# Designs tried in a protein design run: peptides against a protein of PDB entry 8OXM. Part 168

Target 1, 371 residues: chain A of PDB entry 8OXM
Amino acid sequence: FKAEFRLAGGVNLPKIIDCVGSDGKERRQLVKGRDDLRQDAVMQQVFQMCNTLLQRNTETRKRKLTICTYKVVPLSQRSGVLEWCTGTVPIGEFLVNNEDGAHKRYRPNDFSAFQCQKKMMEVQKKSFEEKYEVFMDVCQNFQPVFRYFCMEKFLDPAIWFEKRLAYTRSVATSSIVGYILGLGDRHVQNILINEQSAELVHIDLGVAFEQGKILPTPETVPFRLTRDIVDGMGITGVEGVFRRCCEKTMEVMRNSQETLLTIVEVLLYDPLFDWTMNPLKALYLQQRPEDETELHPTLNADDQECKRNLSDIDQSFNKVAERVLMRLQEKLKGVEEGTVLSVGGQVNLLIQQAIDPKNLSRLFPGWKAWV

## One batch from the design tools (peptide; made by RFdiffusion4, then SolubleMPNN)

Design b2_p18_6_s4 (from b2_p18_6, 13 letters changed)
Fold by OpenDDE base, seed 3:
Structure b2_p18_6_s4 (fold): chain B 371 residues (1-371), chain A 18 residues (1-18)
Amino acid sequence: as target 1 above (371 residues)
Amino acid sequence: MKSELLKEIGKEIDKLKS
């Protein structure tokens, strides 16, 4: 280990450390000191299983459909080491960095990222109609620029085209697998892009099994398919390559129903795998920058020994786990809102839900649905 | 310790490799 560390931004102040391996190679690592990395470790294994399923199918293998995975070493219930994906950047850092972000560079006359955030924060407690109107005004004055990522990184036209395809395939695979697993909290800092491969790396997997729907501001989209995410695909957007890769991924997931259900069942009943949403986690994920000042740490998590009988907690947990399994089975059968859909029909519904400005306008402003 | 779950997931992944 090097003696120096960098702080990554955010409430938990994760430490970036550089390690020299026995091979003499430097490896950057992220040390989280307040988050349970066991959830990330478990979800990485689920992604490895999904990748195994995708590699077995000829159509998904030919398309190189994979989810990028990283190594997680949990050290305790509240600490662990992530292998930092060397040569990755958060999409939010590329897009909306205050100094040199792509929006500021390519659209200097648009609203700033701060102005967009402020406008959406002002309407956070307002009606859905008022949120939609302000979201549409923000979107009109904050136009997509993520196409420039591949254009800046890949100057050769043939390489640029292949990298744009790799990006589109990565978005499709992670979107469908993320939907099946009910992954939430897909804000622009929890999605990294590899500067060499143009593939996405999803981090902070602490919101799974649709637990984002029970947040104080519920998640209203199945995955992140915002305007910049679509702009990175180029002129075809969600049509052609993206749609076909979603359909082929969904086909493999539906055909692997028994395997996926068995694995998720084992996960849901593991007492070491805390996947449930708790009030402190919900508060952390949707905390306002203004609310940081008054939350004295005096909520001793220890003193709410509300003697809810262990039996009543266990019975309530089991009912939630059963509901998650039932909903997973529905997704894998193509059951949406009580209707059985084809793979193409299900993928189309999910794309429409993810791009709907009415759904996007209802999200927590910290999710940055206009990006 | 790898949780028994991580071993069981590992076994299911290995059944999926065989």
Scores: peptide ipSAE 0.006, ipTM 0.402, DockQ to the pose 0.018; fails the geometry check
Fold by OpenDDE base, seed 4:
Structure b2_p18_6_s4 (fold): chain B 371 residues (1-371), chain A 18 residues (1-18)
Amino acid sequence: as target 1 above (371 residues)
Amino acid sequence: MKSELLKEIGKEIDKLKS
């Protein structure tokens, strides 16, 4: 390891370190503190399995449908080493970070990211109607700019077109795989884009198996398909390439039902894999900026021995695991809201749910559904 | 330590590669 480190920014101040391997190759590593990287490590292995399924199918293989993976080495419950995705940037950083964000550069007269966040925070406790109205006002005055990512990075028109297709395929694959695994909406800082491939890398996989639906502000979308995510696809938006890649990914997932169920079952019952949403994790994920003043001491997870009878905890856990498995089986059968859908029907429903401004307006404002 | 899960997922991935 080199003695020097860089900070990657963000709340947890992860350290970027350079490591020289026994092969003499330098490898950049991200050291996260205070995060349980076991969930990330497990989910990366599930993504590798999904990639193996996608490579077996001729239609998905021809389209090069893959979810990007990174290496995770958990060191402890609160520390690990990530392979730093060199040549990636958080979508949120490109779009809305500082004065140099793409929204500020391309839409200088639109609302600032701060103004948008403030407006949506003011209505957070209001009716769904009031949230929708303010969300529509925010959206009207904060127009998408993510199309400019590929235009800035790929000056050659043929390369630009190819990379925009690679992006669109990456969004489609990650959206459908993410839906099957119940990753839900992904905060814009937890989606990296590769500056060379235009492919997405999903990081911080701390919400899985639809546990986003039990947050204090429940998740209302199957995956992140916000206006900027769609804008990056270009003029066709969710139609054409994106839809077809979603359908082909969903076909492979549904045809791999038994394998996916078996693996997720093993995951859900592994005592070393804490996938459940706890109140502290829920608070951390949806902390209000106003609540940041209460530095609640990191109560060690050990001190909330709430003496709920071990028997009632185990029975409650098993019932949640069974419910997750049943819902996964429904998804893989195309059962949505008690109706069996075709692959095209299911994908259409998911796309409509993900782009619906009524669903987006109900999301936690901290996740910036207008971006 | 590679969790038992990481080993089982590894085995299922290996079955999927064979």
Scores: peptide ipSAE 0.007, ipTM 0.438, DockQ to the pose 0.019
Fold by OpenDDE base, seed 1:
Structure b2_p18_6_s4 (fold): chain B 371 residues (1-371), chain A 18 residues (1-18)
Amino acid sequence: as target 1 above (371 residues)
Amino acid sequence: MKSELLKEIGKEIDKLKS
C-alpha cells in the first residue's frame, strides 16, 4: 500500500488508495468506511449471473449486451475495499461539476446546477402540479449536453458512433436488469461512465428490490432515463437501438425466470445480506444539505429496549421477502398493473414511465432528475 | 462525411438487427 490516499468526492469521503500487488502491478482501490459493501458485492454477483444469461442467448450476445461489474471485497459490516473503476468518471461530475461541468461549458446561459436544485428544493413539499411546473421550467432552462461526452472522448467519427452505440446498449442492459432487480432511480454520482468503452458502471447498490419506493420521497421511475441519459444516445433517443436492446434484454430475463427467482430467493433469505431499507439509511439517502449539521446521531446505545419479539421481526421480514419475490415473478411474467404485457409492451411502458416528466418531477431533488 | 457516416451507421444498425 502507498502511504498516500486521495478522497473521492461525496458525503462518505471514500479513500482511494494505491496498492502494489505481488505481481508488481499498481492497482487503485477505494476504501469505504461507515458503509456496508456486502450489498454491492451481492449485487455484483447477480450482475455476473445476468451477464452469463445474456451471453448464452445468441441475440443478446451478438449485441454485446452486458452489465459492467467491479470487484468488491467487504471487510466488515462498515468497511470494505472495492476495485477503483480506473478510466471512469461519474456522469454527475462530467455533467454538473461546478468548475468545468458540461452544462456550464456548452450551455453557459442556462440555469446553473445549483439554481436548478434550489428551485426543485423550494417545491419539494408542494403539490405534484407545482412540482411539475417548476420541473418543466428547470428543464426548459437546463438543456441536455451528455451527447458531448462521446464527442469529446472519441474524435474519429466511426469510433464515436461505435462508442455511442456501446453507451446505448449499456444503458439498455443496465436499465432492464436494474428494473428486474428493483434498483430504481440512481444518483448521478453512482453511475460511472468508462472513458474508453462508453459503458456505464453502476456503483453504490444500497437500494435494491424496489426499496426506493419506501423512501421518504418514493421513487416514481423504473430506472434512470433522464434527459441527459437519453441525449447520450444521440438523435434517435429511445426509439432506436435502446428500445431494441431493452426488448432483447427483457426477453432473456423473462425466459430465465426460474433461474432469477432461485437466485434472488437465496439472496433474500441470506442472513448476511441486509437488503431491507432502515430509517437511518433512508434519511441518509435523502438527506438535505441543511440537515447535515444537526444530525449528529448521538447513538445513545440505550435504545436496546425495542426488543420487539424476534418472532415478529422474522415474520415481518418474511412477508417483505415474499412480496419482493412475488413482484419479481410479476415483472418476469410481464405483469404490470395487473395486466400481462408482451416484451415490447412491457418495455414500452417502462420507457414511458422513466421519461415521463410527471414521474421525474416527483423524484427526490437531491437525485437531480433534470440532469 | 456526415452522410457516409450515417450510411455506415445504418449498416451497423442493420447488422445488429439481423
Scores: peptide ipSAE 0.000, ipTM 0.249, DockQ to the pose 0.015
Fold by OpenDDE base, seed 5:
Structure b2_p18_6_s4 (fold): chain B 371 residues (1-371), chain A 18 residues (1-18)
Amino acid sequence: as target 1 above (371 residues)
Amino acid sequence: MKSELLKEIGKEIDKLKS
């Protein structure tokens, strides 16, 4: 191990360590010290299955639609080594790093990332109307810059164009697969970008099966399609390549309904896979930066197992699992708000929901919906 | 705390390399 480590951003401050293997190869490893990496490992297997379905279909294979996966080696219930995606950076580090972030470099007269976060935290307990007004003010004074990622990394115009298409396809595939699986907590530190491929790598997969909707501040968007995410696609934004790749991904998912339901059913009833949201996890995910000092991990998970009879816990779990399966079946049938939609209609609804500033303004400020 | 956690993780990584 090298003596130097980098911090990956986020509440857990995962450590990037450089390891020299016995083969003399340097390997970057992400060390998470508090997360159950079994959840990430299970979700990576689900992504590999989704990739297998996408590779079997001629239209998705021709478009090279894939969700990026990484190797997860769980070490213990509280520690694990992720194969750090060598040559990836969190989109939040590129965009909103305090010293050299792209917003500061390209938009020096805009609000700082800190000013934006402060304004949204001040209205966190306010009405939806007040949150919307402040979010619109923040958005007006914090203009997107993510187009510059590909321009900085890919100097050749032909390579630049190819990488911008790879990025757009990666956003589309991960957005639709993430929606089907109900993947939440898509803040700017949980999404990495590969500096060589321009593809996204989603990390921290512990909020799945729409459990983000039962957080103290519920998630209101199906996936991250914020202004910077759209700016990285270039002048067409969500139209053309992105929309078509979403539709083709959704078509494969809907045509694979039985396979996806069977897989998710096995996972929901696996006693080793804790996908349920608990109050401590909910508090942890929506912790204020100011509260980082006082949560000594001395809340033993053991104490607030109030003696709800084991029977009532099991019955409550089974009812949640059944609701998750039912909602997954609805998504795979194109049932949205009680209406059956075509693939194009469903994808259009999801895009509109994801870009709606009213939905974005309601998110937890730590999600950074203005980025 | 943060330094002890790194030492524990280092020991667990060394166990997986063996």
Scores: peptide ipSAE 0.000, ipTM 0.342, DockQ to the pose 0.034

Design b2_p18_7_s1 (from b2_p18_7, 12 letters changed)
Fold by OpenDDE base, seed 4:
Structure b2_p18_7_s1 (fold): chain B 371 residues (1-371), chain A 18 residues (1-18)
Amino acid sequence: as target 1 above (371 residues)
Amino acid sequence: MTPLEIEMGLAIAAFKEA
């Protein structure tokens, strides 16, 4: 290891270290000292298996459908080493960086990211109708700009077109795999984009198996398919390439039901793998100030609504695991809301749920569903 | 290697051989 380290920024202040291998190659690594990386490591292994399934199928292999993976080495319950995703940037940093974010550069007359967040935070405890109205006002005054990522990075039109297709395929694959594994919505800092490949890398996989639905503000979307995510696909949006890649990914997942169930069963019953949502983890996920702005959350003890959903969770760990497996089996059978859907019908439902402004308006404002 | 890493490694190995 080199004697010097850099800080990567963010709340946990992860340390970037450079290591020289026995092969003489320098490798950049990220050391986290406040995070449990075991879930990340497990989910990366599941992604590798999903990638193996996708590579075995001719249609998904021809489309190069893969979920990007990185190396994770847990060292303790609160520390580990990650591969530094060299040549990646958080989509949130590109889009809504306070200094030079793409929204500020391309839409200087729109609401600032701070104004959008403030407006949505003011209605966080309001009715769904009030949330929807304010979300629509925010969306009207904060127009998507993520199309400019590929335009800035890839000046050659043929390369630009290829990279936009790679992006669209990456979103499709990660969305469907993420839905099957119950990753839910992903906040904008937990999605990296590769500046050379335009592929997405999902990081901080601390919410899986639909545990985002039991957060104080429950998730309402199957995956992140916000306006900027769609804008990055270009003029076709969710139609054409994205939809077809979702369908082909879902076909492979559904045809691999037994394998996926067996793998997830082993994971859910591993006593060393705590995938369950606990109240402290839930609070930590939805009370983090994403921005260094001094919003000290005053622990006002009076959030009585969080107590109601916790009272029914007095189910043994095994019953929770069984329910997750049952729901996974339903997804892999195309069972949505008690109805068996075709692959096309299921993918269509998931896309509609993910882009519905009523669902997006109900998400935790910290996750910036308008981005 | 955690038991999980071992079991997953075995499941991955068995899945690569199949």
Scores: peptide ipSAE 0.006, ipTM 0.341, DockQ to the pose 0.021
Fold by OpenDDE base, seed 3:
Structure b2_p18_7_s1 (fold): chain B 371 residues (1-371), chain A 18 residues (1-18)
Amino acid sequence: as target 1 above (371 residues)
Amino acid sequence: MTPLEIEMGLAIAAFKEA
């Protein structure tokens, strides 16, 4: 390790450290304090297993279908080391940065990101009908621009096309794997894009197994497939490459159901792996101010001294774990809303749910469903 | 080929390979 460190900023003041490997290569790492990285580490292991399944299948291997992973080393319940995702940027930083974001650069006459946010916050406590109307007004006056990411980064037409294809494959693979695992909190800062590969890196995996559905504002989409996400795919949008890559990913997941169920069962019953949503975590996720300024108090683990009878907690936990396993089994059988679907039927339903403006308008405003 | 024809041809090729 180098003797010097940098601060990354933010509430928890994570430390950036540089490590020289035995190979002589310098590797940047992020040391987080006051954060439980165990869930991220577990989810990365599950993603690596999914990648192994995808690489074994000839169809998904030919398509290079992978979910991008990073190394996580939990050191304690409140600290760990992350691999620094060098050459990545949050999609939110590229799209909606206040100074030089792509929306401001390419659509200067549209609503600002701030105006969109404000309009959606004003209706946050209103009816679903009022939310839908305002969301449609926002969408009409805030047109997608994410196609320009690949156009800015890749000037050669052949490279540009290859990278747009890599992006589309990455969105498809991560969307289906994320859906199977019930991955939530997919706001624009929790999705990074690699500036060299155009592949997505999903970070902050603290909402999994459909725990986003029990948030104060429930998640209403299976994955992020917003207008900018679709615009990055180019003229074909969700049709062609994206749909086929989703179908092939879903086929591999469904054909691997026994392996996936066994792995997830072991994880759900691990007493060291707390994947359940608690009320304080739920409040923190949906009270995040957009402005970096408010020091939200660190979740003191000590206020969990609600001595509810250990037996009632364990019985409640086991019932939640069983329900998660049953729902995972349903997904892997293609059971949606009590109906057995083909792979194509299931993927089509998920795409329609993810792009439905009625579902998108119901999301928490901080999720930025109009981006 | 127009940029659109190239994009469509490449999209069709990628769809056949995908």
Scores: peptide ipSAE 0.021, ipTM 0.492, DockQ to the pose 0.014; fails the geometry check
Fold by OpenDDE base, seed 5:
Structure b2_p18_7_s1 (fold): chain B 371 residues (1-371), chain A 18 residues (1-18)
Amino acid sequence: as target 1 above (371 residues)
Amino acid sequence: MTPLEIEMGLAIAAFKEA
């Protein structure tokens, strides 16, 4: 290993380390501390299974529909090594970096990323109506720029077009699979873009099985389909390629119901896999940047022996696991709000929910729904 | 063709291939 490290952005300040392999090749790695990488490792295995299903289907294989995966090596309950996604950047770093973000470069007269965040934080505890009004004001004064990612990285028009198509396919595949698995916490730092392929890499998979809905500020969208995400698709936006790739992905997932349910059932009942949202994790994920200073959780777990009988905890866990499996089965049957939808109807509902400014305005300000 | 017409033509082509 090299003696030097870099910090990656984010609350856990993961360390980027460079190592030389026995093959003489330099490899970058991400060392996360204070984070349980077991959930990331499990979710990567589920994504690999979904990729296998997508490759078996002729229509999804022709469209090259895949979820980008990375290697995860858990070392302990609080540490592990991630494959550094070499040649990736967080979409938030490209879009809203304070020094050289694309919004500042292409829209210098718009609100700054800081002004947008401040306005939304000021209304965080206000009514849904007040949140919606301020969100609409922010959106009017903060116009999307993510189209410039492909334009900056791919100067040849034919390559540019191919990469924009790869991006759109990657968004569609990851959105539908992410929805089926109930993947949450899709803020702009948890989504990387590959600078060579234009494909998305979803990281920090610690909010799954709709556990984002039980956060202090509940998640109100099925996946990230914000204005910048749509702008990266070009002039057709969510219509055409994106919609059809969503439908074909959803068709494969629905036709693979038994396989998906069996695998998720094994995972939900694995005693080594803690997928449940605990109150401390929920608070940590939605902490305000202003509160970053003092709460080192000294987990002085004062053993308040609430001897809730181990039986009551196990019964409560089993009832949550059963509800997650039932909801997964509903999604794979196309059951939304008690109605059975076609693949096209279900995909349409999910797109409408994801782009609805009323849903987006209700998200935690740290999610940056205006980006 | 304007850059917009090229982009629209490419988007229509991709819509047919998708």
Scores: peptide ipSAE 0.015, ipTM 0.439, DockQ to the pose 0.015; fails the geometry check
Fold by OpenDDE base, seed 2:
Structure b2_p18_7_s1 (fold): chain B 371 residues (1-371), chain A 18 residues (1-18)
Amino acid sequence: as target 1 above (371 residues)
Amino acid sequence: MTPLEIEMGLAIAAFKEA
């Protein structure tokens, strides 16, 4: 390892370190402190298994359907090393994080990202109707621009087409795999895009197995399929390539039900794998930008464990694990809202749920559902 | 071809290949 480090920014101030391999190649790594990377490591293993299933199927292999993975090495309950996703950028950085964001560049007369966020924060505690009205006003005055990512990065038309196809396939695969695993917290900083492949890399996998539904503001969408995500697919949007790739991914997942259930069962009952949402983590994930100054929640996991009888914790945990497994089994059978759906019917329902402005308007403003 | 016609042609091609 080099003696020098850089800070990546953010609340936890992760350290960027460079290491020289035995091959003489320099590799960048991210050291997170005050964060449990065990969940990220486990989810990366599940993604690798899903990739193995997708590569075994002729239809998904032909379409090159894969979820991007990275190496995670947990060092403690509060620290670890991540592979640095070299040549990736958060979709939020490209779209809205600075004055040079794509929305500002391509839509200078639209609302600023700050104005959109402010409007949605003002209605955060209001009715669903008021949230919906303000969300529609924001959406009318903040038009999608993510199509320009591929246009800026890939100037050759044949390369541009190939990369947009790779993007669409990556969104489809990660959306369906993410839905099956109940992956949450898909805000614009937790999704990276590779500047060379146009593939998505999902990071911060700390909300899984539908634990996003028990947040103070529950998650109301199965995956991120917001207007900018759709705009990156080009003129057909969710129709054609995206839908078919979702259907083929879902078909492989449903046909692999026994394997997926067995793997998830082993993980849910692993005493080293805490996947449950705790109140402090829930508060941290949905903090207001204004509250960043005072709450140093030292996530002292240690102080709250001491007082509950081990037996009552274990029984409550087992009931939650059973419910997660039952819901996973339902998804893999195509059971939605008590009805058995075909692969096409299930994928259609999930797409409709993900793009519904009523669902999107109910999300936490920090999720930036208008982007 | 307009940029839109090119985009539509590419989208149709991708739809056939996918």
Scores: peptide ipSAE 0.026, ipTM 0.515, DockQ to the pose 0.015; fails the geometry check

